# Peptides against a protein of PDB entry 4ASU, part 26

Target 1, 270 residues: chain A of PDB entry 4ASU
Amino acid sequence: ATLKDITRRLKSIKNIQKITKSMKMVAAAKYARAERELKPARVYGVGSLALYEKADIKTPEDKKKHLIIGVSSDRGLCGAIHSSVAKQMKSEAANLAAAGKEVKIIGVGDKIRSILHRTHSDQFLVTFKEVGRRPPTFGDASVIALELLNSGYEFDEGSIIFNRFRSVISYKTEEKPIFSLDTISSAESMSIYDDIDADVLRNYQEYSLANIIYYSLKESTTSEQSARMTAMDNASKNASEMIDKLTLTFNRTRQAVITKELIEIISGAA
Target 2, 83 residues: chain B of PDB entry 4ASU
Amino acid sequence: FTFASPTQVFFNSANVRQVDVPTQTGAFGILAAHVPTLQVLRPGLVVVHAEDGTTSKYFVSSGSVTVNADSSVQLLAEEAVTL

## One batch from the design tools (peptide; aimed at target 1 D140, target 2 S61 G63)

Design b2_p14_6 (made by RFdiffusion4)
Pose (drawn by RFdiffusion4):
Structure b2_p14_6 (pose): chain A 181 residues (1-270 with 5 gaps), chain B 83 residues (1-83), chain P 14 residues (1-14)
Amino acid sequence: ATLKDITRRLKSIKNIQKITKSMKMVAAAKYARAERELKPARVYGVGLIIGVSSDRGLCGAIHSSVAIIGVGDKIRSILTFKEVGRRPPTFGDASVIALELSIIFNRFRSVISYKTEYSLANIIYYSLKESTTSEQSARMTAMDNASKNASEMIDKLTLTFNRTRQAVITKELIEIISGAA
Amino acid sequence: as target 2 above (83 residues)
Amino acid sequence: AERLEEFREALAEL
């Protein structure tokens, strides 16, 4: 309730809001990279339960929608392939998955809407390229919603700070008048 | 005729005369009227004879060539670079 | 590159 506590809390939630807004544009830039590389990947990959996701969270209902194998560390987290989503998925990554060894992944539509031999590795590559495009755009909205929630939280605390600031001024003033009187 | 690597796409549904292709057994030149077959590639060159008579030369490390029941061919390699 | 060489070897074994 003290001004010091409110000033500290404002800076704390402002730091979160700046970071979440900073990841909105990052997910927007990385999504633009992912869609530019999805066009040649879709024309390349055309011709057992495999779950495709990533280690990197903060992407909304992507890991929860997909319901030994299992690519993406966050899919084994419910009940394996690790270190994906940090860097864009290469064909070599899809090859290693095929080397160690009917498929579930998130297909990219737009920014809002989604759906849950040598040829076998091409399907894994098709899922990896589709998944990261899907993971990034969903993260763009997840951090946009988080930036909205943190801003509403700052507005509520600013009103508290103004009430407390007024209450401190009047208290100090009363202590002066009474001390005089 | 479709020719693509994971990186870039060279031809998108041609519309081409013939394509020389490296295969595990020698080499195959796929004409417009060729038998439906499924083949796997080897380290070798790909020569694309354009419809206007011109030539296109690329290199292929590995992959697959697919010619369907119709007059349609899809050639895909892991890496294709010039030169 | 090393992963692709291992994948080529695995295909050659087939």

Design b2_p14_6_s1 (made by RFdiffusion4, then SolubleMPNN; from b2_p14_6, 4 letters changed)
Fold by OpenDDE base, seed 4:
Structure b2_p14_6_s1 (fold): chain B 270 residues (1-270), chain C 83 residues (1-83), chain A 14 residues (1-14)
Amino acid sequence: as target 1 above (270 residues)
Amino acid sequence: as target 2 above (83 residues)
Amino acid sequence: SEVLERFREALAAL
């Protein structure tokens, strides 16, 4: 490689390092905010799931329509965040299909669609885009919930798949159930609940869905920003190492060129 | 008893004596061992009576309340403020 | 968005 080639490569990598460092700082700021906002969101979301856990709502096997909601974002450069969700979605979809269920998929964030479109295009109902630019709000979750409920797809049971935040270096892809109004109203375990007006139950389920989506978005966002911060840190370190290697190569090559030129001068003067 | 909004937690698995909630079907008091029920909140006042006799008041917007068979309660408001 | 695209391009060129 010529000195010019090495110099060009050095410049390119230095620019990448600047970008990755900048992205790390942005991710760190977003992570710090997301983690703070996750604390109440987790209590809120887990509280919403408490009914389903306590009532042990079961969907009859004859019910065939299953909805999978994958939660991620539109934004890349966050390690295995999207692929982890997609992997679990694929596994769940395959298991459900093997059980004779009809599976439909909703992607929250364009990355889910990007990963699954080729293999699962026929199963996609809708993909929500523009996810991840701003921290998710309850309003955002409500919009998603409303659009889902208005989609005309009548699922019996569903799964929301998202990355739960554990620590700055750890997340776990998890699945939480979602149930249709019909499923919850017909569940034997719900018989212990006093006569609930159908409109009340419908509204309750709308809130429940929005709550769970909101929770999943908050967990996902925190996990994503943390993973991005780590990924950008690693990228910055890798770039630094490459810069060091190329700098050594540059110096060695430069010395060789100088030596060659000196020899040529000495030999030509002879 | 858990009482939270998306952005704030007021009670997390706390023991309380009574919670008065404004629901779309009417305001009711949740006592210890209240029968399981699901309700939707209307805008109004939530009053939490702690075991120590302390009473706390909150204004809530929309949301849900769940009373489970195990006497656990989840009060989840879209918006809530301490009054 | 533009910065990300440039970054992706730069990464692909590596």
Scores: peptide ipSAE 0.023, ipTM 0.873, DockQ to the pose 0.014
OpenDDE base, seeds 1, 2, 3, 5: peptide ipSAE 0.021, 0.019, 0.019, 0.013; ipTM 0.880, 0.874, 0.881, 0.869

Design b2_p14_6_s2 (made by RFdiffusion4, then SolubleMPNN; from b2_p14_6, 5 letters changed)
Fold by OpenDDE base, seed 4:
Structure b2_p14_6_s2 (fold): chain B 270 residues (1-270), chain C 83 residues (1-83), chain A 14 residues (1-14)
Amino acid sequence: as target 1 above (270 residues)
Amino acid sequence: as target 2 above (83 residues)
Amino acid sequence: SEVLERFQEALASL
C-alpha cells in the first residue's frame, strides 16, 4: 500500500472512531435515563402480569390463533439485541406451527421486520416503525395496543418477546403471555373472580395489553442502550487498535520510502 | 398491595389495611381477604389505609385494579399523584 | 447507519 493509501485509510478510521465515540456517549446518556425509567415501569408491568401468573390462565389446545409480538427498535449498532428477539420469535413460531397453531407476527421496531421479512413475511400483520428515537411512553404503548386490538386479527393467545434488562453488560430475551378477551373470559381459573361486567373486562384487558407493551418497551430500550454503549465502546477500541497498526505501517513505509530515496540520491550522485 | 403508575411506584408488595378505589362501576373498599375481582379505574381519589393507621390519598386517572385470591392487589393507574 | 453497521461488522471480524 502506498503512503497515500494508508493515510486515506487512517483518516477514514479516525473519522469512524470519532463517530463511534460520540454514539457511545449518546447511548450512555440514553441508558442512564432508560434505567431510571425502567424501575417504576418494571413494577407497573410486572403488576399487570400478576393476574396471568396467579390465575394460571390456560388456552385450550383447540384454539389455534397465536400472536407473537417482537419488541425491539428501528436502530442498529446494538450488538445482538435485535437478533436475539428475532431468534426467539423464530423458535416460538416454529414450535407453534409444529403444534398446528396459526401464527401471526407483530414487529415493534423495523429491525424485526428486516430480519424476519424473508422467512416470515406472510405471517406479519403489522410493523410499528419509528421506535427508538425517543424513550417510549405509555402513550406509545397505548397506540400500539389499540392498533393491535383494532387490527381485526382475533388471536386466542399470544407471546410478547423482548429483551429484559439485567445489567449494563447483560440482558435476557424473555417471553410473556398475552391473552384475548375471550380466552380470559372462558378460563376456568377466572371463575373465582366475582361477576365481572363484560365491558369492564374488555377495558381491563386493553389496559393490561398496554401495560405489558409499555413494560416490554422499557425493558427493551434499556437493554438496547446498554448494548449499544458496549458495542460502540468495542468499535472505538477496535478502531483505535487499527489506527495504531496502520500508523506503524505508515511509519515503516515512510522510512522505507525515505531510505529508497536516499539510496537513489546516493546512487545517482555516483 | 402494589400501587403504581408507569412512571412512579407508590406501594410495592406492601401490607395495607384497606384501599378505597374509584371504579367505573362505583367506588369500593378493598379490605383484607376481599373477594377476587377485576375493575377499571375512573378518575378519582384512592385512599390507602396502612396497618399503622396512616392514611394516604392519591388522585388517579384511568387504570385497573386486580384483587387476587391470595389477597394480593395490583392497582395500576395510568396517571397518579399524591395529594 | 448502514455504513456504520458495515463498519462495525468489519471491525468485529477483525
Scores: peptide ipSAE 0.024, ipTM 0.886, DockQ to the pose 0.013
OpenDDE base, seeds 1, 2, 3, 5: peptide ipSAE 0.020, 0.023, 0.023, 0.022; ipTM 0.881, 0.880, 0.891, 0.884

Design b2_p14_6_s3 (made by RFdiffusion4, then SolubleMPNN; from b2_p14_6, 5 letters changed)
Fold by OpenDDE base, seed 1:
Structure b2_p14_6_s3 (fold): chain B 270 residues (1-270), chain C 83 residues (1-83), chain A 14 residues (1-14)
Amino acid sequence: as target 1 above (270 residues)
Amino acid sequence: as target 2 above (83 residues)
Amino acid sequence: SEVMEKFREALAAL
């Protein structure tokens, strides 16, 4: 490689390192906010799931329509965040199909669609874009919930798949159940909740769905920002190591060029 | 008893004597060992009566309340403020 | 490296 080639590579890598360092700082700031906002959101979301856990709502085997909601974002450079969700969605979709279920997919964030479009395009109902630029709000979750409920797809049960935050260095892809109004209303275990008005139950289910979506978005966002921070740190370190190696190569090449020029001068081989 | 909004937790698995909630069907008091029920909140006043006799008041917007068979209660408001 | 190419692609998409 010529000195010019090495210099060009050095400049390119130094620019990348500047970008990755900047992105790391931005991700760190967003992570710190997301982690703080996740604390109440987790209590809120887990509270919304409590009914389904305690009532042990089961979907009859004859019910065939299953909805998968995958939660991620539009933004890359966050390690395995999107691929982890997509992998679990694929696994779940395959298992459900093998069980004779009809599977439809909703993607929250464009990255899910990007990964699954080739293999699962026919199963997609909708993809929500513009996810991950701003912290998700309850309003955002409500919009998603409303769109789902108004989609006309009459699912019996569903799954919401998202990355649950564990720590700055760890997340786990999780699945939580979603049930249709009909499934909830017909569940034998719900009989202990006597005299519930149908309108009340409908409204309750709407809130429950919005709550669960909101929770999943907050878990996903925190996991994503943490993973992005780690990815950008790793990229910055890798760039630093490459800069050091190229700098050594540059110095050696420069010395070789000087030595060659001196030999040419001394030998008279113009 | 758990009482939270998306952004704030007021009670987390706390023991309380009574919670008065504004529901679409009317305001009612949730006592210990209340029968299981699901309700939707209307905008109004939530009153939490602690075991020590302390009363706390909150204004809530919309949301839900769940009373389970195990006597656990989840009060989940879209918006809530301490009064 | 494959990582750097993916990074360039991701940067071009931002």
Scores: peptide ipSAE 0.026, ipTM 0.871, DockQ to the pose 0.015
OpenDDE base, seeds 2, 3, 4, 5: peptide ipSAE 0.020, 0.023, 0.022, 0.018; ipTM 0.873, 0.878, 0.879, 0.880

Design b2_p14_6_s4 (made by RFdiffusion4, then SolubleMPNN; from b2_p14_6, 5 letters changed)
Fold by OpenDDE base, seed 1:
Structure b2_p14_6_s4 (fold): chain B 270 residues (1-270), chain C 83 residues (1-83), chain A 14 residues (1-14)
Amino acid sequence: as target 1 above (270 residues)
Amino acid sequence: as target 2 above (83 residues)
Amino acid sequence: SEVLEKFREALAAR
């Protein structure tokens, strides 16, 4: 490689490093906020799931319609955040199909659709775009819940798949169940709950759906920002190492050129 | 007893004597070892009676309350403010 | 339902 080539490459990598460093700082700031906002959201979301966990709601085997909600974002450069969710969605969809279930998919964030479109396009009901630019709000979750409720798809059972935040260096893709009103109302385990009006149960279920979606968004966002911060840090370090290597190469090449020129002068061959 | 909104936690797995909640059917008092039930909240006043005799008041918008068989209670409000 | 109305409001606000 010529000195010119090395210099060009150095410039390019230095620019990349600047970008990745900047992105790291932005991700760090967003992570700090997300982590803070996740604390109450987790209590809230786990609280909303408590009924379904404690009631041990089971879907009859004859019920075949299953909804998968995958939660991620539109934004890349965050390691395996999107692929982890997509992988879990694929696995779940395959298992359900093998069990003779009808599977439909909702994607929260465009990246899920981007990954699954080729193989699962016919199973998608809707994809929500413009996810991940701003911190998710309960209003955002409500919009998603409303769209689901208005979709006309009468699922019996569903799964919401998202990355649960564990630490700055760890997340885990998890699944939480969602149930239709009919499934909840028909569950034997619900018999212990006294004097539940049908309208109350409907309202409860709709609210619960929004709550669970909100929770999943908050977990996903925190996981994503943490992963992005880590990814950008790694990219910056890799760029630094490459810069060092190229700088050494540049220096060696420069010395070789000088030596060659001196030899040519001495030999009179120039 | 857990009482939270999407953005704030007021109680997290706390022991309380009684919680009064505004439901669509009216005010409902949840006591210790209350039978399992679930309700939706209407805008109104929540009153939490602690075991030590202290009383805390909150205004809530919409939401839900769940009493489980294990006597755990989840009060979830879309919006809630301390009074 | 009241819950749905809140969702609609949220949708309209977006």
Scores: peptide ipSAE 0.028, ipTM 0.921, DockQ to the pose 0.178
OpenDDE base, seeds 2, 3, 4, 5: peptide ipSAE 0.026, 0.019, 0.020, 0.018; ipTM 0.921, 0.872, 0.876, 0.866

Design b2_p14_7 (made by RFdiffusion4)
Pose (drawn by RFdiffusion4):
Parts: structure tokens; sequence; C-alpha cells
Structure b2_p14_7 (pose): chain A 181 residues (1-270 with 5 gaps), chain B 83 residues (1-83), chain P 14 residues (1-14)
């Protein structure tokens, strides 16, 4: 309730809001890279339960929608392939998955809507390239919604700060008048 | 005729005369009228004879060539670079 | 690169 507590809390939630907004544009830039590389990947990959995701969270209902194997560390987290989503998926990554060894992944549509031999590695590559395009655009909205929630939280606390600031001024003034009187 | 690597796409549904292709057994030159077959590639060159008579030369490390029941061929390699 | 060489060798073994 003290001004010091409110000033500290404002700076704390402003830090969160700046970071979440900073990841909105990052997901927007990384999504633009992912879609640019999805066009040649879709024309490349055309011709057992495999779950395709990533280690990196903060992407909304992507890991929860997909319901030994299992690519993406967050899919084993419910009940394996690790270290994906930090860097764009290469064909070598899809090859290692085929080397260690009917498929579930998120297909990219737009920024809002989604749906859940040598040839076998091409399907894994097709899923990896589709998944990260899906993972990044979903994260763009997840951090946009978080930036909105943190801003609404700052507005509520600013009103508290103005009430407390007024209450401190009147209290100090009363202590002066009474001390005089 | 479709020719693509994971990185870039060279031809998108040609519309081409013939394509020389490296295969595990020697080499195969795929004409417009060729039998439906499924083949796997080896380290070798790919020569693309354009419809206007010109030539295109690329290199292939590995992959697959697929010619369907119709006049359609899809050639895909892990890496294709010039030169 | 090394991963592709290992995967190519595995396919040749088939």
Amino acid sequence: ATLKDITRRLKSIKNIQKITKSMKMVAAAKYARAERELKPARVYGVGLIIGVSSDRGLCGAIHSSVAIIGVGDKIRSILTFKEVGRRPPTFGDASVIALELSIIFNRFRSVISYKTEYSLANIIYYSLKESTTSEQSARMTAMDNASKNASEMIDKLTLTFNRTRQAVITKELIEIISGAA
Amino acid sequence: as target 2 above (83 residues)
Amino acid sequence: SERLEEFREALEEI
C-alpha cells in the first residue's frame, strides 16, 4: 500500500510488458523467416505416433493441442528429441530423427487459424518446417495478449498510485496543521 | 518436371525436354515418354535439356527421382549447388 | 554435414 511498494510493482510489471512486447516483434520477424522457407519446403515434401513441437514455450495452445519418439521437449513433459525451436529446423535435424529409428503436427494456415527410405525423412522435414511456422505465429499472439494483460495491470496500479499519492499529501498536511494548532 | 532441394527450388512442374539423372545403377536420361519408375540417386551430375534447346548443369549428392503413370517427374536432392 | 554423411551411409547399407 505504500508508495514505495506501488513504485516497485509498477517497474516490475512494466519490465514484463516491455519484454512481452519485445517478443511479439521477434515472433513476427521469425515467422516471416519461417514462411519464406516454407514455400520451397512444401514443394519438396509430398511423396507409429510422432508428435512434433519444441523446447521453447510461451506460444499458447500449441503444445497442449498435440495429443523413443516425440520431437520437442515440451511433448514429453506431459507423460525423445530435445533442442528444437531455438534455431530453425534443418534437414540434418530431420535426418537424425530418421537415423535413430502416422504423424501429428500443426499445419500453418495464417496468423490466426491452425489445424492439428529417403521419403520418410522428407515427412519429418515437412513437419518440422510446418511446425516452427506455426509455433512462431502462435507465440506472436500469445505475447500480444500477455502485453495487453500487463498494460491493463499497469493502468489499475497507476490509479492506486494516484490515490496513495493524494492520501500521503493530505496526511502530511494534517500533521502540520495539528502541530501548529 | 520438378527439381528441388531443402534449400531452393530449381524447376516447378516443367515443361521440359529431357533430364539426365545419376542413379545407383549408372545413369538414366528421362525423356518426356518414360516408363513409370521409382529410383534412388547417387553422387553425380544432373543435366537439364530445356525446351528451347538450351542446357542447365547442376550437381546432386543424393535423393530420389519419381516418374508417375502420367508425364510427370519429381526430382529431389539433399543438396544441389553450382558449380 | 556429418549427419548427412551418416544418413547417406545408412541408406547405402540398405

Design b2_p14_7_s1 (made by RFdiffusion4, then SolubleMPNN; from b2_p14_7, 9 letters changed)
Fold by OpenDDE base, seed 1:
Structure b2_p14_7_s1 (fold): chain B 270 residues (1-270), chain C 83 residues (1-83), chain A 14 residues (1-14)
Amino acid sequence: as target 1 above (270 residues)
Amino acid sequence: as target 2 above (83 residues)
Amino acid sequence: SEAQKRFQAALASL
């Protein structure tokens, strides 16, 4: 490589390093906020799931319609965040199809659709875009819940798949159940709640869905920002190492050029 | 007893004597070993009676309350403020 | 949200 080529590469990598460092700082700030906001959101979300866990709601085997909600974002450069969710969605969809169930998919964030478009395009009902630029709010979750409920797709059971935050260096892709109003209403374990008005149960289910979506968004956001921070740190370190290597190469190449020129002068070779 | 909003936790698996909640069908008191029920909240006052006799008041928006067979209670409001 | 508006209105009425 010529000195000019090395200089061009150095300039490019230095610019990349500046970008990745900046992105790391932005991700770090967003992560710190997301982690603080996740604490109450987790209590809230887990509280909403408590009924389904305690009532052991089961979907009858004759029920065939299953909904998968994948939760991520529109934003890249966050390691395996999107691919992890998509992998679990694929696995779940395959298992359900093998069981003779009809599977439909909702994507929260455009990245899920980007990954699954070729293989699962026919199963997608809707993809919610503009996810991940701002921290998700309960209002955002309510909009998603409302859109789902108004979609006209009559699912019996579903799964919400998202990355649960564990630590700054760890997340786990998890699945939580979602149930239709009919499935909840028909569950034998719900008999202990018999004096419940149908309108109350409908409204309760709407809140439950919004709550679970909100919780999943908060877990996903925290996991994503953490993963992005780590990815940008790694990219910045890799860029630094490459800059050091190229700088050494530049210096060696420069000395070789000078030595060659001196030899040409001494030898009288024009 | 768990009482939370999306942004704040007021009680997390706490033992309380009584919780008064505003529901669409009216306000009712949840005592220890209350029968299992599901309700939706209307905007109004929540009153938490602690075992020590302390009473705390909150204003809540919409949401849900769940009383389970194991006597666990989840009060989940979209918005809530301490009064 | 409409719920937040109702909440704020209800809160203001106390």
Scores: peptide ipSAE 0.023, ipTM 0.882, DockQ to the pose 0.084
OpenDDE base, seeds 2, 3, 4, 5: peptide ipSAE 0.021, 0.010, 0.012, 0.006; ipTM 0.893, 0.877, 0.870, 0.867

Design b2_p14_7_s2 (made by RFdiffusion4, then SolubleMPNN; from b2_p14_7, 8 letters changed)
Fold by OpenDDE base, seed 4:
Structure b2_p14_7_s2 (fold): chain B 270 residues (1-270), chain C 83 residues (1-83), chain A 14 residues (1-14)
Amino acid sequence: as target 1 above (270 residues)
Amino acid sequence: as target 2 above (83 residues)
Amino acid sequence: SAVLEQFQAALDAL
């Protein structure tokens, strides 16, 4: 490599390092916000799931339609965030298919579609794009819930798969149940809930779905921003190491060029 | 008793004496050992009666309320404000 | 978006 080539590479990597450092700071700011907003969202979301946990709602075995909702975002450069969700979606889809269930998929965030499109294109109902540009709101979750309910796919049960935030250095891909109105209304365990009007139950289920989606988005966002911060830090460190290596190479090459020029001068060959 | 909005928590697994909730079917009071029920909130006043006799009032928009068999209650409002 | 694409391209070229 010529000195010019090395210099060009050094300049490129230094620019990348500046970008990754900037992205780290942006991710850190978004993470701090997401973590604050996750605290109430977790209480809210866990509260919404309490019914399903306490009622032990079971879907009859004869019910075959299963919906998988994968929650991530449109944004890359966040380590294994998207691949972890996609991996679990694939695993769940395969397990359900092996059990003779019909599986449909909803992707929240374009990255899910990007990963699964080739292998699961026929199973996708809809993909929600423009996820992750702004912090998710309850309104966003409500829109997703509404579109899901209006999709025309009459699922019996479903799974929402998302990354639950543990710490700045840890997330876990988790699954939470989603039930159809029919599944809830027909569940034996729901018999203890007296005099539930059908319209009330429908509305309740709409809220429940919006609530769990909102919760999942908040967990996902916090996990994503944390992972991005880490990824950008690692990228910045890797760039630094590469700069150091290239700088050494540059210095060696420069010395060789100087030596060659000196020899040419001394030999009178210049 | 848990009472939260997407953005704020008012009560988290607290013990309360009574919660008055505005539902689409009417306002009702949730007492200790209330029968399990699911309801949808209408815009209105939530009144929380603490065991110590303290009463707190909230305005809520839409949402849900769940009374479980274990007497746990989840009041989940889309929007809620302290009055 | 353009910056991210450039960054991704740069990473891919790394």
Scores: peptide ipSAE 0.020, ipTM 0.886, DockQ to the pose 0.014
OpenDDE base, seeds 1, 2, 3, 5: peptide ipSAE 0.019, 0.019, 0.020, 0.019; ipTM 0.880, 0.884, 0.889, 0.887

Design b2_p14_7_s3 (made by RFdiffusion4, then SolubleMPNN; from b2_p14_7, 6 letters changed)
Fold by OpenDDE base, seed 5:
Structure b2_p14_7_s3 (fold): chain B 270 residues (1-270), chain C 83 residues (1-83), chain A 14 residues (1-14)
Amino acid sequence: as target 1 above (270 residues)
Amino acid sequence: as target 2 above (83 residues)
Amino acid sequence: SEVLEEFNAYLESL
């Protein structure tokens, strides 16, 4: 490479490093906020799931319609956040299909669709876009829940797959159950709750769905921002190492050019 | 007893004497060993009676309340404010 | 736009 080429590459990498460093800082700020907002959201979301855990709601084996909701975002540069969710979705879809179930997929965030569209296009019901630009609100979750309930797909049971936040350096892809109104109303374990009006139960289920979606979004967002911060830090470090290597190459090349020029001058071959 | 909104936790697995909740079917008091039930909240007042005799009041917008067989209670409001 | 393209190319090269 010529000195000019090396210089151009150095300039480019330095600019990239500035961008990655800036993105790291932005991700760090978003992470700090997300982590703070996750604390109450987790209590709220886990509280909503308590019924399903305690009531041990079981879907009859003859019920075959299963909905998978994958939760991520539209934004890249966050390590394995999207691929982890997609991998779990693929695994779950394959297992359910092997069990003779019908599987439909909803993607929260465009990245899920981008990964799964080629192989699972026929299973997608809807993809929610414009996820991840702003922190998710309960209103956002309610909109998603409402659209899901109005999608016309009469699922019996479902699963929501998302990244649960563990620490700044760790997340885990998890699955939580989603039940249809019919499944809940027909569950034998719900008999102890018998004096429940059908309209009340419907409204309750709508809240429950919104609650779990909200919770999953908060977990996902916190995990994503943390992963992005780490990814951008790694990118910045890699860029720094590359700058150092190219700088050494530049210096060596410069010395070689000077030596060549001196030889040409001395030899009169110029 | 857990009482939370998406943005704030008021009680987390706390022991309380009584919780009065506004539901669409009517306001009711949740006491110890209350029968399992599911309800949806209407806008109104939540009153929490602590074991020490203190009473706290909250205004809630909407949400759900769950009373489980194990006497655990989840009061989940979309919005809630301390009064 | 050019910076973004360069950034993407860089990321793909990693």
Scores: peptide ipSAE 0.025, ipTM 0.881, DockQ to the pose 0.013
OpenDDE base, seeds 1, 2, 3, 4: peptide ipSAE 0.022, 0.020, 0.024, 0.022; ipTM 0.880, 0.870, 0.874, 0.886; seed 3 fails the geometry check

Design b2_p14_7_s4 (made by RFdiffusion4, then SolubleMPNN; from b2_p14_7, 7 letters changed)
Fold by OpenDDE base, seed 5:
Structure b2_p14_7_s4 (fold): chain B 270 residues (1-270), chain C 83 residues (1-83), chain A 14 residues (1-14)
Amino acid sequence: as target 1 above (270 residues)
Amino acid sequence: as target 2 above (83 residues)
Amino acid sequence: SEVLERFNAALAAA
């Protein structure tokens, strides 16, 4: 490589390093906020899931319609965040299909669609775009919940798949159950609850769905921002190492060029 | 007893004496060993009676309340403020 | 991961 080539490459990598450092800082700020907001969201979301755990709601085996909701975002450069969710979705879809279930998919975030489009395009009901640009709000979750409920797909049981935040260096892809109104209303385990008005139950389920989606979005966002911060840090370090290596190469090449020029001058070889 | 909004936790698995909640079907008090029920909140006052005799008041906008067979209660409000 | 890989590949090619 010529000195000019090395210089050009150095300039390019330095520019990339500036970008990755900036992105790291942005991700760090978003992560700090997301982590703070996740604390109450987790209590809220876990509280919403408590009924399903305590009531031990079971879907009869003869029920065949299953909904998978994958929760991620539109934005890349966050490690395996999207692929982890997609992988779990694929696995779940395959298992359900093998069990003779009908599977439909909802993607929260465009990245899920991008990954699964080739293999699962016919199973997608809807993909929600413009996710991850701003922190998710309860309003956003409510919109998603409403759209799902209005989709016309009469699922019996569902699964919401998202990355649960563990630490700045760790997340885990989790699955939580979603039940249709009909499944809940017909569940034998619900008999212990006093006669619940159908309208009350409907409204309750709307809140429950919104709550769970909101919770999943908060977990996903926190995981994503943390992963992005780590990814950008790694990219910045890799760039730094490359800069150091190229700088050494530049210096060696420069010395070699000078030596060659001196020899040519001394030898009279033009 | 758990009482939270999406953005704030007021009680997390706390033991309380009584919780008065405003529901669409009417206000009711949740006491120890209350029968399991599901209700939807209407805008109104939540009153929490602690075991020490202290009373806390909150305004909630909407949400849900769950009373389980194990006497656990989840009060989940879309918006809530301390009064 | 693929996006990051592409990014890193671009970084390495630069």
Scores: peptide ipSAE 0.058, ipTM 0.874, DockQ to the pose 0.012
OpenDDE base, seeds 1, 2, 3, 4: peptide ipSAE 0.013, 0.037, 0.038, 0.034; ipTM 0.843, 0.865, 0.872, 0.877; seed 3 fails the geometry check

